# Designs tried in a protein design run: peptides against a protein of PDB entry 5CWW. Part 49

Target 1, 194 residues: chain A of PDB entry 5CWW
Amino acid sequence: VPKLQGPFDFDLNPEDEQDDEVELKDIYVIGEKPRVADLMRGEEEELEMMKEDQHNGLSLNIICLLSTSGQVKICLDIDGVEAQWLPPRSKNKRLFAPPPEPPSLLTFQTFDTLKPAEVTPDGWPMFSEDATSPYSFYVTHPAGITYISLTPWVFRLESELQSDSEAGTEFRIDLLAKGQGSERDRIFTQTRTQ

## One batch from the design tools (peptide; made by RFdiffusion4, then SolubleMPNN)

Design b2_p14_8_s2 (from b2_p14_8 with A1M T9E W13Y)
Fold by OpenDDE base, seed 4:
Structure b2_p14_8_s2 (fold): chain B 194 residues (1-194), chain A 14 residues (1-14)
Amino acid sequence: as target 1 above (194 residues)
Amino acid sequence: MPPADAPGELREYR
């Protein structure tokens, strides 16, 4: 049973003081795909079919946030990578397990989908799924539609997360974030009738 | 010709 992960504490990177004023309008969640290695520990028999789909998705939840201004934030649930050590079935009733620390969200990328002139006070941008890819989606606003794809980095990130070195994951993510970001393409623009 | 609305660069925050 996938645990309902949440509530997420958005550690919105406090250095972006601009983030505190961002009115969120929509949220799009891309659930983690099970790591092949973790599946293989349990079921030796299903091993053959899942090897061929080498593009097993990211083993992290991705949380996309959309503001009224059409700003998108791509956040990663990093604590999903820290193996939630199923609390060892140590029979010792430690009565006070500290509450699980809220999952830390890392802002991987932030970008606009609207031009400043397209932003409206009554704007309500929304996410919509791309049925062709779990790592692609659309932002729909009255001014236009923007296609977004996480594919340029997601598979690279997963490869890094599958490396035996858990140490420096945050640093590797930061390097990826500074590299090639998400694909962003305005597929439709509403003509302003003057 | 209507002015080609210059494709206003969509900001990326880094």
Scores: peptide ipSAE 0.256, ipTM 0.734, DockQ to the pose 0.306
Fold by OpenDDE base, seed 1:
Structure b2_p14_8_s2 (fold): chain B 194 residues (1-194), chain A 14 residues (1-14)
Amino acid sequence: as target 1 above (194 residues)
Amino acid sequence: MPPADAPGELREYR
């Protein structure tokens, strides 16, 4: 049985953590591309062709969080959220296993999709997929629709993660976050009929 | 007339 994962610890929160209890309304998960190496342990030839597609996505899960105010938080699962299975009901609870550390989420970017005048108490923003890219999505709200693309940084981040240096991964990700953010385009704005 | 874009900029948090 899958275990409910969370709460997540947020690492590298932007300094603008105003303790404003951001009421989350929606979550959008971009799964890591399956490690073709783990799936294709029998078909080495297909592995080579899939490695040549330079459009290999990120090897980390991306967790997008959406607030009532239309704030999007892009988080990276740096530790790898392994699917935690509930241990079988074997009576030998080793009473002294430390609780599993909660998975750490790195906050890569935070941005608004709504202007302050568009925020409504009854607003319910939602994520929707983009059929053209797994790294692009829409935020829909009664005030408008915003296109988001992670493509400006995802492939660069993957290249850094594939580097043989395990040490300082978090620091390298922080540098990438400061360099170039996600694309954000308002594609539709609802005209208030006066 | 283009719809009056709601006043203000979209904030990015850093």
Scores: peptide ipSAE 0.253, ipTM 0.751, DockQ to the pose 0.419
Fold by OpenDDE base, seed 5:
Structure b2_p14_8_s2 (fold): chain B 194 residues (1-194), chain A 14 residues (1-14)
Amino acid sequence: as target 1 above (194 residues)
Amino acid sequence: MPPADAPGELREYR
């Protein structure tokens, strides 16, 4: 199993001291879209609805982490990638499978939603969904509301994950991470009444 | 008037 030995391995080991500098306040999960091949065993009607949305979402879970300071980390569940390449484990070895290893998360992007002057010790930022897109969400803080969209890179990443070329996939993902990041727009700012 | 953006830039960590 090629461990992605990237500097971005966020082992959510409950024993790994969260980098003492980042107090997490909220988590937002974007589930993987079911593969069309898995739906081919189900009713044909659900398959037609998913084909019309030409934007098949990412085949990986996305885990967004939010700190008290309004820092967002966008993490990818890489075990979803391994599940694509691992031949279906023969049903007979389930009785002695070690407990599933904790999911290996790849930190794809990290950014602030608050300016240093907006950070407060009593601040409690929260995620909320965007009803118009599964890959967009809001960060709400007393200082303001920020819109986030993953759409600039999610579909490109999925195209790379579906490529038959195993060679250079890690390099292409690294290029995507260094490229155009998530859209970030401050839609509301609370004016401090002096 | 759009609310005056608080002073400073939003950081991206790379």
Scores: peptide ipSAE 0.249, ipTM 0.749, DockQ to the pose 0.343
Fold by OpenDDE base, seed 3:
Structure b2_p14_8_s2 (fold): chain B 194 residues (1-194), chain A 14 residues (1-14)
Amino acid sequence: as target 1 above (194 residues)
Amino acid sequence: MPPADAPGELREYR
């Protein structure tokens, strides 16, 4: 039986504490690419095909949060959510491992997909996948459709995570967040019928 | 005519 994980502690910047009033409507999760070395213990041929895909995805889970106002938060699971299983009902007194610390989510980027004049109290924005890329998606709202792509930073972040320097990972992520952010393009706008 | 750009820029929070 999977263990219920959470609550997630959001390491929100203290300036983002004012945004705690944002009503979330949808969630979109981009899972980490499986570590080919850990899964392919025995399938050398599939390991060669995955090495040729020069676009190795991010080794971190990405959690996208969507508010009623069309605000998107892109969060990174820095610690890695290990799949916690309830210990099998073995009669052996396995020392209760301390409950794992809740995974820390780092807010990488926050942005709007709607203009203030497009926000409605009954608006129901939702995520939709892009079948062409695991790192691209759509936000659909009655006012319009916005394309989002994480590709401008995902591969740079992965390159930094694969560096031998474990120290300063958070600092390198902050530098990337201050750089070129996610691509955001309004592909459709609903004409207000007067 | 493209629909008049609804007034306002899309915000990015930093």
Scores: peptide ipSAE 0.254, ipTM 0.749, DockQ to the pose 0.378

Design b2_p14_8_s3 (from b2_p14_8 with A1M T9E W13R)
Fold by OpenDDE base, seed 2:
Formats: sequence, C-alpha cells, structure tokens
Structure b2_p14_8_s3 (fold): chain B 194 residues (1-194), chain A 14 residues (1-14)
Amino acid sequence: as target 1 above (194 residues)
Amino acid sequence: MPPADAPGELRERR
C-alpha cells in the first residue's frame, strides 16, 4: 500500500514570513529525469548517446506552486521523495522508529505572473504544460497567459548535482538561485472589452 | 483617453 506522503514542510526562507497566507490554486510537478542507467541495463550504445545529451533534464523533482494572486513558487525536492511503501505487517518492527522527517522543499525562485491591477479575489490561475519542453509551461489567468521556462538554470543545476563534490552543493545551489532566474514572457493579455 | 496601462513591472519576489 503506498504511504500517503504527508504535508511537505516548505523551508520557506524565514525572512519571507510575510503572514500573507498565499492561497494556492494550482500545483504543477516536473518529475525528475528517468534514471536511464537503471532502465538501460543492456544497451551500451544508447547509453553513450544519452550521456552526450547534456539536456536530459534535472535529477530532482520540481514542484511549482500557483497562488490566487498569480505568484509562482518554484520548489526543489532535494531529499528525493522516494515512494515510501508501508512495510508488511511483520509482528517484530520496533515501536520506536522515529517518524520519517517530512521531505523539505527548497524554494528556488518566486515570481509574479500578474500585475497588481490584474489580481482579483476570485482569480483562478492554472498551470498548463508545454508539449515542446518538459521544463516549460504556461500560467493562464482571465487577465492573460504567461509563458515560463526553467531552462536558463535547470541544466546548470543538474551539472552541479552531478559534481562528485557533495561539499558546498547547498552554497552552489544558492548562487544559482541568486543568478539567472526562469524565463517569463506574457504571451497574451486580455483587453478589457467594456 | 483611456489611462495608459501603468507598466506594472511583474515583480520577482527575491
């Protein structure tokens, strides 16, 4: 039986404790790239071609959160939410396994897709996929449509995660987060037809 | 004249 993974603790930067209860309206998940090395146990020639594709994507899950205000939060699942299976009811598992620590989501980037004048209390923004790229998507709101691409940073982050040095990974990720953010383009704006 | 849409800069919240 799959275990329901509990509420994600957002390590929201404690400085972003603006008590503005960001009412979430939608969630978009970009799954980690498949571990091709585990799937291709037998096809050495395809493994070489896939190693040359430096564009295979990120080895972490990306969780995009969308608020009523059109705010997007890009979160990284650093702990790797492995599918936890409920252990079979064997009569001898000690009553004192500490509860698994909730998976921590790192907020990588936060940005708006709406102008302050476009925000409405009854706004229902939604995510939609880009069929051309796993790392691009749209935010649709009654005021307009915004294209978003994670490609400016996702491949750089993957290169850092593939580095043999675990030391300073957090610091390098923080430098990437402060660097070039996601591409954001308003592709459509609804004119108020009176 | 409709008011010029003030270019509300899409804020990046850093």
Scores: peptide ipSAE 0.045, ipTM 0.628, DockQ to the pose 0.358
Fold by OpenDDE base, seed 3:
Structure b2_p14_8_s3 (fold): chain B 194 residues (1-194), chain A 14 residues (1-14)
Amino acid sequence: as target 1 above (194 residues)
Amino acid sequence: MPPADAPGELRERR
C-alpha cells in the first residue's frame, strides 16, 4: 500500500507569504530522469551515448501548481520524494520510526497565464502535456491556451546539480531562478463574442 | 491576425 506523503512544506520566499490564499485547480508532475546507470547494469555502450547527449533531463522532480487565476508555480523537489511504501505487516515490533520530515518543495518560479480581465471566479484552468517534450506543457483556460517550456533553465540546472559541489546548491538554484525563466507564449486567445 | 499583444502584460512574480 503506498504511504500518503505530505503535507509538503513550501519554501516560499518570505515576500510571497501573501500568495497563501491562492486556490489551486490542477497539478502537473514532471518526474526525474531515470538514473540510467541504475537501470542498465550491463549496457556500457548505451550509457556512453546517453552521457554525450547534453539533452539529459533533470535529476529532480518538478511539481507545477495551477490556480483558478491562471497562476503557475514551478516547484522543485530538492530532497527527492522517494516512493514510500507501508512496511509489510511483520508480526514483530512496531518500531515507531519518527514520522519522516515532510518533503520541502522549493518554489523556483511563479508566473501568470491569464490577464487580470480574463480571470473568472468559476475559471477552471487545466494542464496538458506536450507530446514533443517532457519539459513543455500547455495551460488551457476558456480565455485561451498558453504554451510553457522549462527548457531555458532545466538543462542549466542539471549541469549545476552534476557538479561535485554539494555546498551552495540552493544558492545556485536561486541564481538560475533570477536568470532566464520559463518560456511562455499565448498560442490561442478566445475572441469574446459580445 | 490580431497583433501579438506584447509579452509584457503577463506578470512574472519574482
Scores: peptide ipSAE 0.037, ipTM 0.642, DockQ to the pose 0.243
Fold by OpenDDE base, seed 5:
Structure b2_p14_8_s3 (fold): chain B 194 residues (1-194), chain A 14 residues (1-14)
Amino acid sequence: as target 1 above (194 residues)
Amino acid sequence: MPPADAPGELRERR
């Protein structure tokens, strides 16, 4: 039985002192790319067909958070939270392993999908998937629809995570976060009939 | 005609 994971502790950057009041409305999760080599340990023939179409996705889970105001936060699961299964009901008193530390989520990027004049108190923005890319999605609000793509940075981040240098991974991620952000395009705007 | 963009800029918070 899958264990319900959460609550997540957000390591909010201390510069986000204004974000403590963000009313969240939706969550979108982009799962880590399964290491097919680790899953298919015994079926070599299916492994070759899956390697050719693999744009090497990110080896970390991505958690996208959406507020009533249309603010999006892109968070990374840097600790690589393995799907924790409920421990099998072993009748043997395994000494209390300390509860696993809550997964640390790194806020990679924060941005608005709505202009200040489009924000409404009754607004309920929602995520939806892009069928063409696992790293692209839409934010739908009564004021409009915004396309978002993580592709400008996600493959560069994966290349940095696969580097043999364990030292300075956090620093390299911070440099990427300060670099070119996610693509954001308003594909539809609802004309307010006055 | 693309719908008239509502007044204001989209913010990025870094």
Scores: peptide ipSAE 0.049, ipTM 0.670, DockQ to the pose 0.397
Fold by OpenDDE base, seed 1:
Structure b2_p14_8_s3 (fold): chain B 194 residues (1-194), chain A 14 residues (1-14)
Amino acid sequence: as target 1 above (194 residues)
Amino acid sequence: MPPADAPGELRERR
């Protein structure tokens, strides 16, 4: 039986600790690129052809959080949220395994998709996919539609994660977060009929 | 009249 995962600990920058007031309305998950090597364990010839054509997606899950105010948080699952299964009900009273540490999410970027005057208390912003890229999506609100692309940083982050140094991954990600943000473009604005 | 763009800028929070 799948275990319900969460709560997630947000490794929020101390500047983001003030965001405890953010009512979340939607969540968009960009799954890690499937380890083609793990899925194709037995078809080595098809593995080589698929490695060249697929621009290497990120090996981490990306969790996008959307607030009522149209704020987007881009979070990275550094520890890897593995599918946890409830242990079989074995009646053997041996070993309190320590509770699994909650998965840590690193906040990579936070940005607004709405202007302050577009925010409404009854607003329900939603994510939607982009059919052209797994690393691009839309935020739809009654006031307008915003295109978002993670492509400016996602491929560079992957190249850093593939580097042989497991130590200091968080620090390297923080440096990348400070360098180039996500692309954000308002593709549609609803005209208020006066 | 161009539609009055809602006042304010889209900000990034860092």
Scores: peptide ipSAE 0.052, ipTM 0.676, DockQ to the pose 0.448

Design b2_p14_8_s4 (from b2_p14_8, 4 letters changed)
Fold by OpenDDE base, seed 4:
Structure b2_p14_8_s4 (fold): chain B 194 residues (1-194), chain A 14 residues (1-14)
Amino acid sequence: as target 1 above (194 residues)
Amino acid sequence: MPPADAPGELKEYR
C-alpha cells in the first residue's frame, strides 16, 4: 500500500546555515524498493532471481527538493527505517493510535545546480527522470541542465540498512553523507548571447 | 573571444 506521503518534517541538518527561506519549486520522489528480506518471507523461489539483481534499490523513500535558486536537497525518509526496525507493533488494534507522526526526512545532501549568475527571479527549475536509472535524474533550468545520480551512495546505504545492526542507522547515514555524495554534472549550459 | 565564463563551481553545502 503506498503510504500517503504526509507533510514531511524536514530535519534540516543544523549545519545547513541556510537561513534563506528556500522557496521550493519542485519535488521528485524515488519510492522505496522492496527489501530482499521482505520478499524472502513470501516466496523462496523469487529469491534467487533477486540476488542476481544485486542492485536492489534503496528500501527508503528518497525525497528530492528543488528550490527556485536551483538548490537540490536530497532527503531520506528515515521513518521508513524506524518503522521497519520497530518490531511490527503487535496487531493490538489500539482504536486510538495517535495519527502516525509525519515521516521525518533526513537531509542527506544539499547542493546547487545553478551558478549565482544563472539564478533568476522568474526561474522555474524542474526535475525530470532518467529513464535508464531509478536513482538518477535531471534538473532542467533555462540556464542549463544538470544530471544527478544517487548511485554513488544509495547502494552502500542499502547495504548498511540490510545489516543486522538495528542501532545507529542515523549515524551510519551521516557517515555516508560525509563520504562520496551524489554525482552532479552540468550536461548543458545555455550560452547567454550578450 | 568572449571570456569563457569560468565554469563557476556549483556550491555543495556539505
Scores: peptide ipSAE 0.245, ipTM 0.739, DockQ to the pose 0.324
Fold by OpenDDE base, seed 5:
Structure b2_p14_8_s4 (fold): chain B 194 residues (1-194), chain A 14 residues (1-14)
Amino acid sequence: as target 1 above (194 residues)
Amino acid sequence: MPPADAPGELKEYR
């Protein structure tokens, strides 16, 4: 399990004037799929199981943030992209390398899972995994349960990240963010017994 | 029948 060592510097889009007021309650992490090239040092059996899964994963970590109000932020760890383009720093410079910069998180998408009438002061929404997909999860709140899937865009994003064009990765990610977003479905709603 | 969705739309922030 990669230890996400905070603090995270959020490159929050300056248009998110509401971000400073969001009380975060939970964090859900979807780890990057390891590349076959990095696994060539492992046993062949572990390599075969991971090859079938590699066509179905993002090469970036995804950080999901959940507020008390049921707002979800989907963030991408873009430093994984920079690490691919940085020539392997010669082993001898590690003794004076500045501490690794905190991971740069790009906010890909922000959306609500609760309607304004469902938000409660004592509400504590939580993430939970979907056992059927690494790119799907649930948000559970006293008012209801929402299914979320990142599958509409994750595989398109990976295809863009694997493109040989170094120039315009940020622009291509922005185009994907403006496209078809995450799937969001309310699978359960708690009827308030008045 | 899924329980009737509470009134209102879920906001997406762009």
Scores: peptide ipSAE 0.245, ipTM 0.760, DockQ to the pose 0.339
Fold by OpenDDE base, seed 1:
Order: C-alpha cells, then sequence, then structure tokens
Structure b2_p14_8_s4 (fold): chain B 194 residues (1-194), chain A 14 residues (1-14)
C-alpha cells in the first residue's frame, strides 16, 4: 500500500480556485498496478495472469480525499508518469540532491456525497473498500452510504497513458476529466427518526 | 408520508 508521506502540491484546475478550506477527514488510496518491470524480476506466472486480466488497472496512484462535508476529490499522482519518462538522472552523486519535490496531485474530479441538509458538524464521513473492484468504494456517513466507481474513466485513462505520446499527458487527462466522470449512487439513506 | 428525502441535488464540481 503506497503510504501518503508528506504534503501534496495540488495542481488544482484553475476552476477549483475556490480555496474553500475543505477540512479533510479521510484519505483512500488506490495503488497503481504493479509495474511490468517489477514483475519481470519475480514470478513470470504473475505477469501472465496480469496480462490475461483484460482489466489492467491504472498505472497511476489514485488519491481520494474526503471532507467533513462529504465532498470527495479524486486526485491522480502524475509524478508517476513523469518518472517513467525522465531519463534516469545521471548518477552524479552530487551530495546535494535537492529535497524530493512533493508529489504533484492532479484533481481529476470533485463531487458531493451529502446534500447540504445532511451535513452535520459532528458528521465523520469515511471511505470503505468494495471487495468486488479495486476502483470502487463507499463513502459512509450517518446520513447515508454512497457507492462510487471510477470504472467509467480509469481504463480510458490507462489507454491514453499507454499511448506513445509523451507530450500533453496533462492536457489529455483534463479532456478525460471533462468527459464521463465517476459513477455515484446513494445506496442507503438514513431515515431521521423524529 | 414517505420520509422527505433531504432536499437538494448532489453537486458535481467542474
Amino acid sequence: as target 1 above (194 residues)
Amino acid sequence: MPPADAPGELKEYR
């Protein structure tokens, strides 16, 4: 499980400049699919199984952020793409490697899971996994449960990332973000007992 | 009366 270690620089889309101080309560990370190069060092059998699973996951880490208000941000770790294309920085052991730049997160989508009337000051929304898909999860709040699926776009994004075009990856991701977003379905709503 | 579904739509931010 990739541990989120450190501050993230959010490359917020300029439309997300509503720097509403969103108090984050939970983080859900969908790890990138194993790199073929890392698999090649181990069991060839796992490589064959992963090739046959036509649903090869995304080669980027996905970071889902959840606010107290039930707002979800779906972010992509784009440094994973840049690191693939950066020629191995020549092993010039300059003892002063600058501190590793914080991972750059691209906000892919933002949406609410709670209606304004369901938001409570003591509400604590949480993520939970879907055992049936790595790209689906639930947001649980006292007011209700929302199912979320990234499957409408994740495989399209992977196909674009696998394209031989090194230039304009961010632009292509932005075009995909403007397309079909994540599935969102309220599967349970708590009846307020009067 | 069916419980009044909390008024409003779930917003998507673009």
Scores: peptide ipSAE 0.248, ipTM 0.751, DockQ to the pose 0.398
Fold by OpenDDE base, seed 3:
Structure b2_p14_8_s4 (fold): chain B 194 residues (1-194), chain A 14 residues (1-14)
Amino acid sequence: as target 1 above (194 residues)
Amino acid sequence: MPPADAPGELKEYR
């Protein structure tokens, strides 16, 4: 269980200064897949199985935030990137390292799951997992159920994170964020009984 | 121009 040592400083993109006090109702965390390099310290047999799974998920934690309005924010824990590139700080220097800066969350994507007419003051949207994929989930609201999948971008992002070229990684991530976003499908809509 | 909030489309924030 990753100890979420909060507080998270949301490096919300300065354009996300929409000071709308978006009341968060739920949080869904997709943990990072263990790094192949960390697995190299384990049993060789588990390593071979994980190399064959070409669908190694993202080496970053994903934090999904859900508002009362049914807005979903998908955030990436980018401190996982810094920790990947930082040479393993010898255990002895950690005692004098400044307290780890709170994990910086990058907002990768923001979208609505509800239409304005479906938003209710008493609405309680909730996340639920998809048992078939760690990168897919549902948003359930009284107005309907929306399927979300991160698969359109997550593997592309991982490929960029695994690239030996540090140069332009941020730019490529920004291009990915502006590209094909998460899949969003309204699988159920509650009919207003008149 | 962000597509106008058509009463049927779910907004994406960019």
Scores: peptide ipSAE 0.234, ipTM 0.731, DockQ to the pose 0.211

## One batch from the design tools (peptide; made by RFdiffusion4, then SolubleMPNN)

Design b2_p15_1_s2 (from b2_p15_1, 4 letters changed)
Fold by OpenDDE base, seed 2:
Structure b2_p15_1_s2 (fold): chain B 194 residues (1-194), chain A 15 residues (1-15)
Amino acid sequence: as target 1 above (194 residues)
Amino acid sequence: KSLAEILAELVKRRK
């Protein structure tokens, strides 16, 4: 039986402290791509092809949260939350290990997909996948559809995570954190017929 | 901690 996981703690950017009251409506998870090193134990020949697919995904899970107002929060699973199973009912008195610290999600970026005037009480924004890219998705709302791509920063972050060099890492991470360059494109807007 | 600091720590832990 799968173990219920949570609650998750959110490491929020101080600028988003006001978001604690945001009502979430949908969650979209982008699973981590397997580490090339973990795949390498078997077939040496696929090594070269996977290196050429420079599109190695992020070695972190990405959790996207969507509010009723169309706010998107992009979170990173820093702790590497894995699927857990309920321990078998073994009669062994497992010493109450202190409850593991709740896993934390790092808020990487927060942005809106709707204008304030487009927010409706009955609006139900939803995520949908982009079949062409694992790091792109859509937010659908009655007011419109927004395309979102995480590709501008995902590959840069992964490059830092995989880099053996510490030289310039701090500087590049600072730029990455400041840039937060997710792409947003409103691909459809519903015209309210008055 | 800033976002940058947390990310920097993450990178350091994986290296």
Scores: peptide ipSAE 0.567, ipTM 0.945, DockQ to the pose 0.723
Fold by OpenDDE base, seed 3:
Structure b2_p15_1_s2 (fold): chain B 194 residues (1-194), chain A 15 residues (1-15)
Amino acid sequence: as target 1 above (194 residues)
Amino acid sequence: KSLAEILAELVKRRK
């Protein structure tokens, strides 16, 4: 049986002071790609194929949160939350270790997919995957469909996480943090026929 | 801490 995890603490950027209690409607998780070192324990042939074509994905889980208003939060799992399973009922009363500190999610970016006039009380936005890219997805709402891609920053962030040199890292990370470079494109808008 | 500072610390911890 999977162990219930949470609550999660959000490390909010101090500029996101609008702790408006956003009602969440959907969650989309992009799992981390395995580390090249962990892949090296597999067959050498699969490693060579992964080196050429597969842009090494992010070595962090990404958790996307969607509100009723169409707000998207892109969060990074910086603590490396692993799937936990309930231990089999072995008779030994292991002393209740204090529950580990709740894992924290880092809010990387927040943006809206709907205009204020498109937000309705009965609106139900949902995530859907993009079959062509693991780091792209759609937000579907009755008012329209928005394409989102994390590719502009994901590969750059991974490059920094895997870099052996600290030279220029701080500068490049500062650019990543300021750029908030997710692609967002409204691909469909429902025209209200009056 | 700023977002940049948190990310920079994360990068340092993995090295």
Scores: peptide ipSAE 0.568, ipTM 0.945, DockQ to the pose 0.677
Fold by OpenDDE base, seed 1:
Structure b2_p15_1_s2 (fold): chain B 194 residues (1-194), chain A 15 residues (1-15)
Amino acid sequence: as target 1 above (194 residues)
Amino acid sequence: KSLAEILAELVKRRK
């Protein structure tokens, strides 16, 4: 039986002083790139061809959250949340280990896809994938469609995660954290016919 | 902790 996971804690969630419970409407998960090295332990020849596809995805899961207001929150799974299964009901009184701390998501970036005037109480924004890139997606709303790409920072972050050198890492991470360079382009706006 | 600090710690843990 699959184990229900959650609740998740959000690290660096800006204390939105507004007690307004951000109602989430959709979730979009970008899974971590499979470790080719772990999968290819048996097939030496395919390892060389996959090295050339340098577009190595992030070795972290990305969780995107979308609110009713069109706010997107980009979160990183820093704890590596994996699917858990309920242990078989063996009768042995395993000592109550303290419940493991709930997994934390790191809030990397938050931004809006809608203008305040476009926000409607009945609005239902949704994520949709971009078939051309695993790190790009769309937010669709009756007011318009916004293209989002995480590519400007994902590859840089992965480079730091895979780097053998500590030299300059802190500086580059600081720049990455400050730059938060997700691409965001409104590709369609619904014209209100007068 | 800042975002940068958390990310830096993450990078260090994976090395």
Scores: peptide ipSAE 0.575, ipTM 0.946, DockQ to the pose 0.790
Fold by OpenDDE base, seed 5:
Structure b2_p15_1_s2 (fold): chain B 194 residues (1-194), chain A 15 residues (1-15)
Amino acid sequence: as target 1 above (194 residues)
Amino acid sequence: KSLAEILAELVKRRK
């Protein structure tokens, strides 16, 4: 039987200065690139294609959260959350292991996709995938459609995660943290017929 | 901790 997971703790969640509980409407997950070792049982051609794909992805899950107001929060799964199963009913009272610390998501970036005048109380923004890129997606709302791409920073972060050298790592990570350079482009705006 | 510090710790754990 699958084990229920959560709640998740959000590291570096900016204290919403406004006590207004951000109501979440949608979630979008970008899975981590597969490990080469886990693919060794496949055909060699599939392994080579997947190795090329591995150079094109992040070894962390990305969790995107979308609020009613069109705010997007990009989070990183730094703990590597795995599927958990309920232990078989073994009669042996295993000693209460201290409850594992709740898994944490790291808030990498937060930004808006709607203008203040476009926000409605009953708004229902949604994520949509980009079939051409695993690290690009759309936010759809009645007011318009916004294209988002994580590619400007994802490959740089992966390069640091895979690097055997410590030289310059701290400096490059500092630049990544300060830049937070996701691409955002409004590709469609609905004209309100007055 | 800052975002940079958390990311730096993550990189160190994988190395």
Scores: peptide ipSAE 0.574, ipTM 0.946, DockQ to the pose 0.802

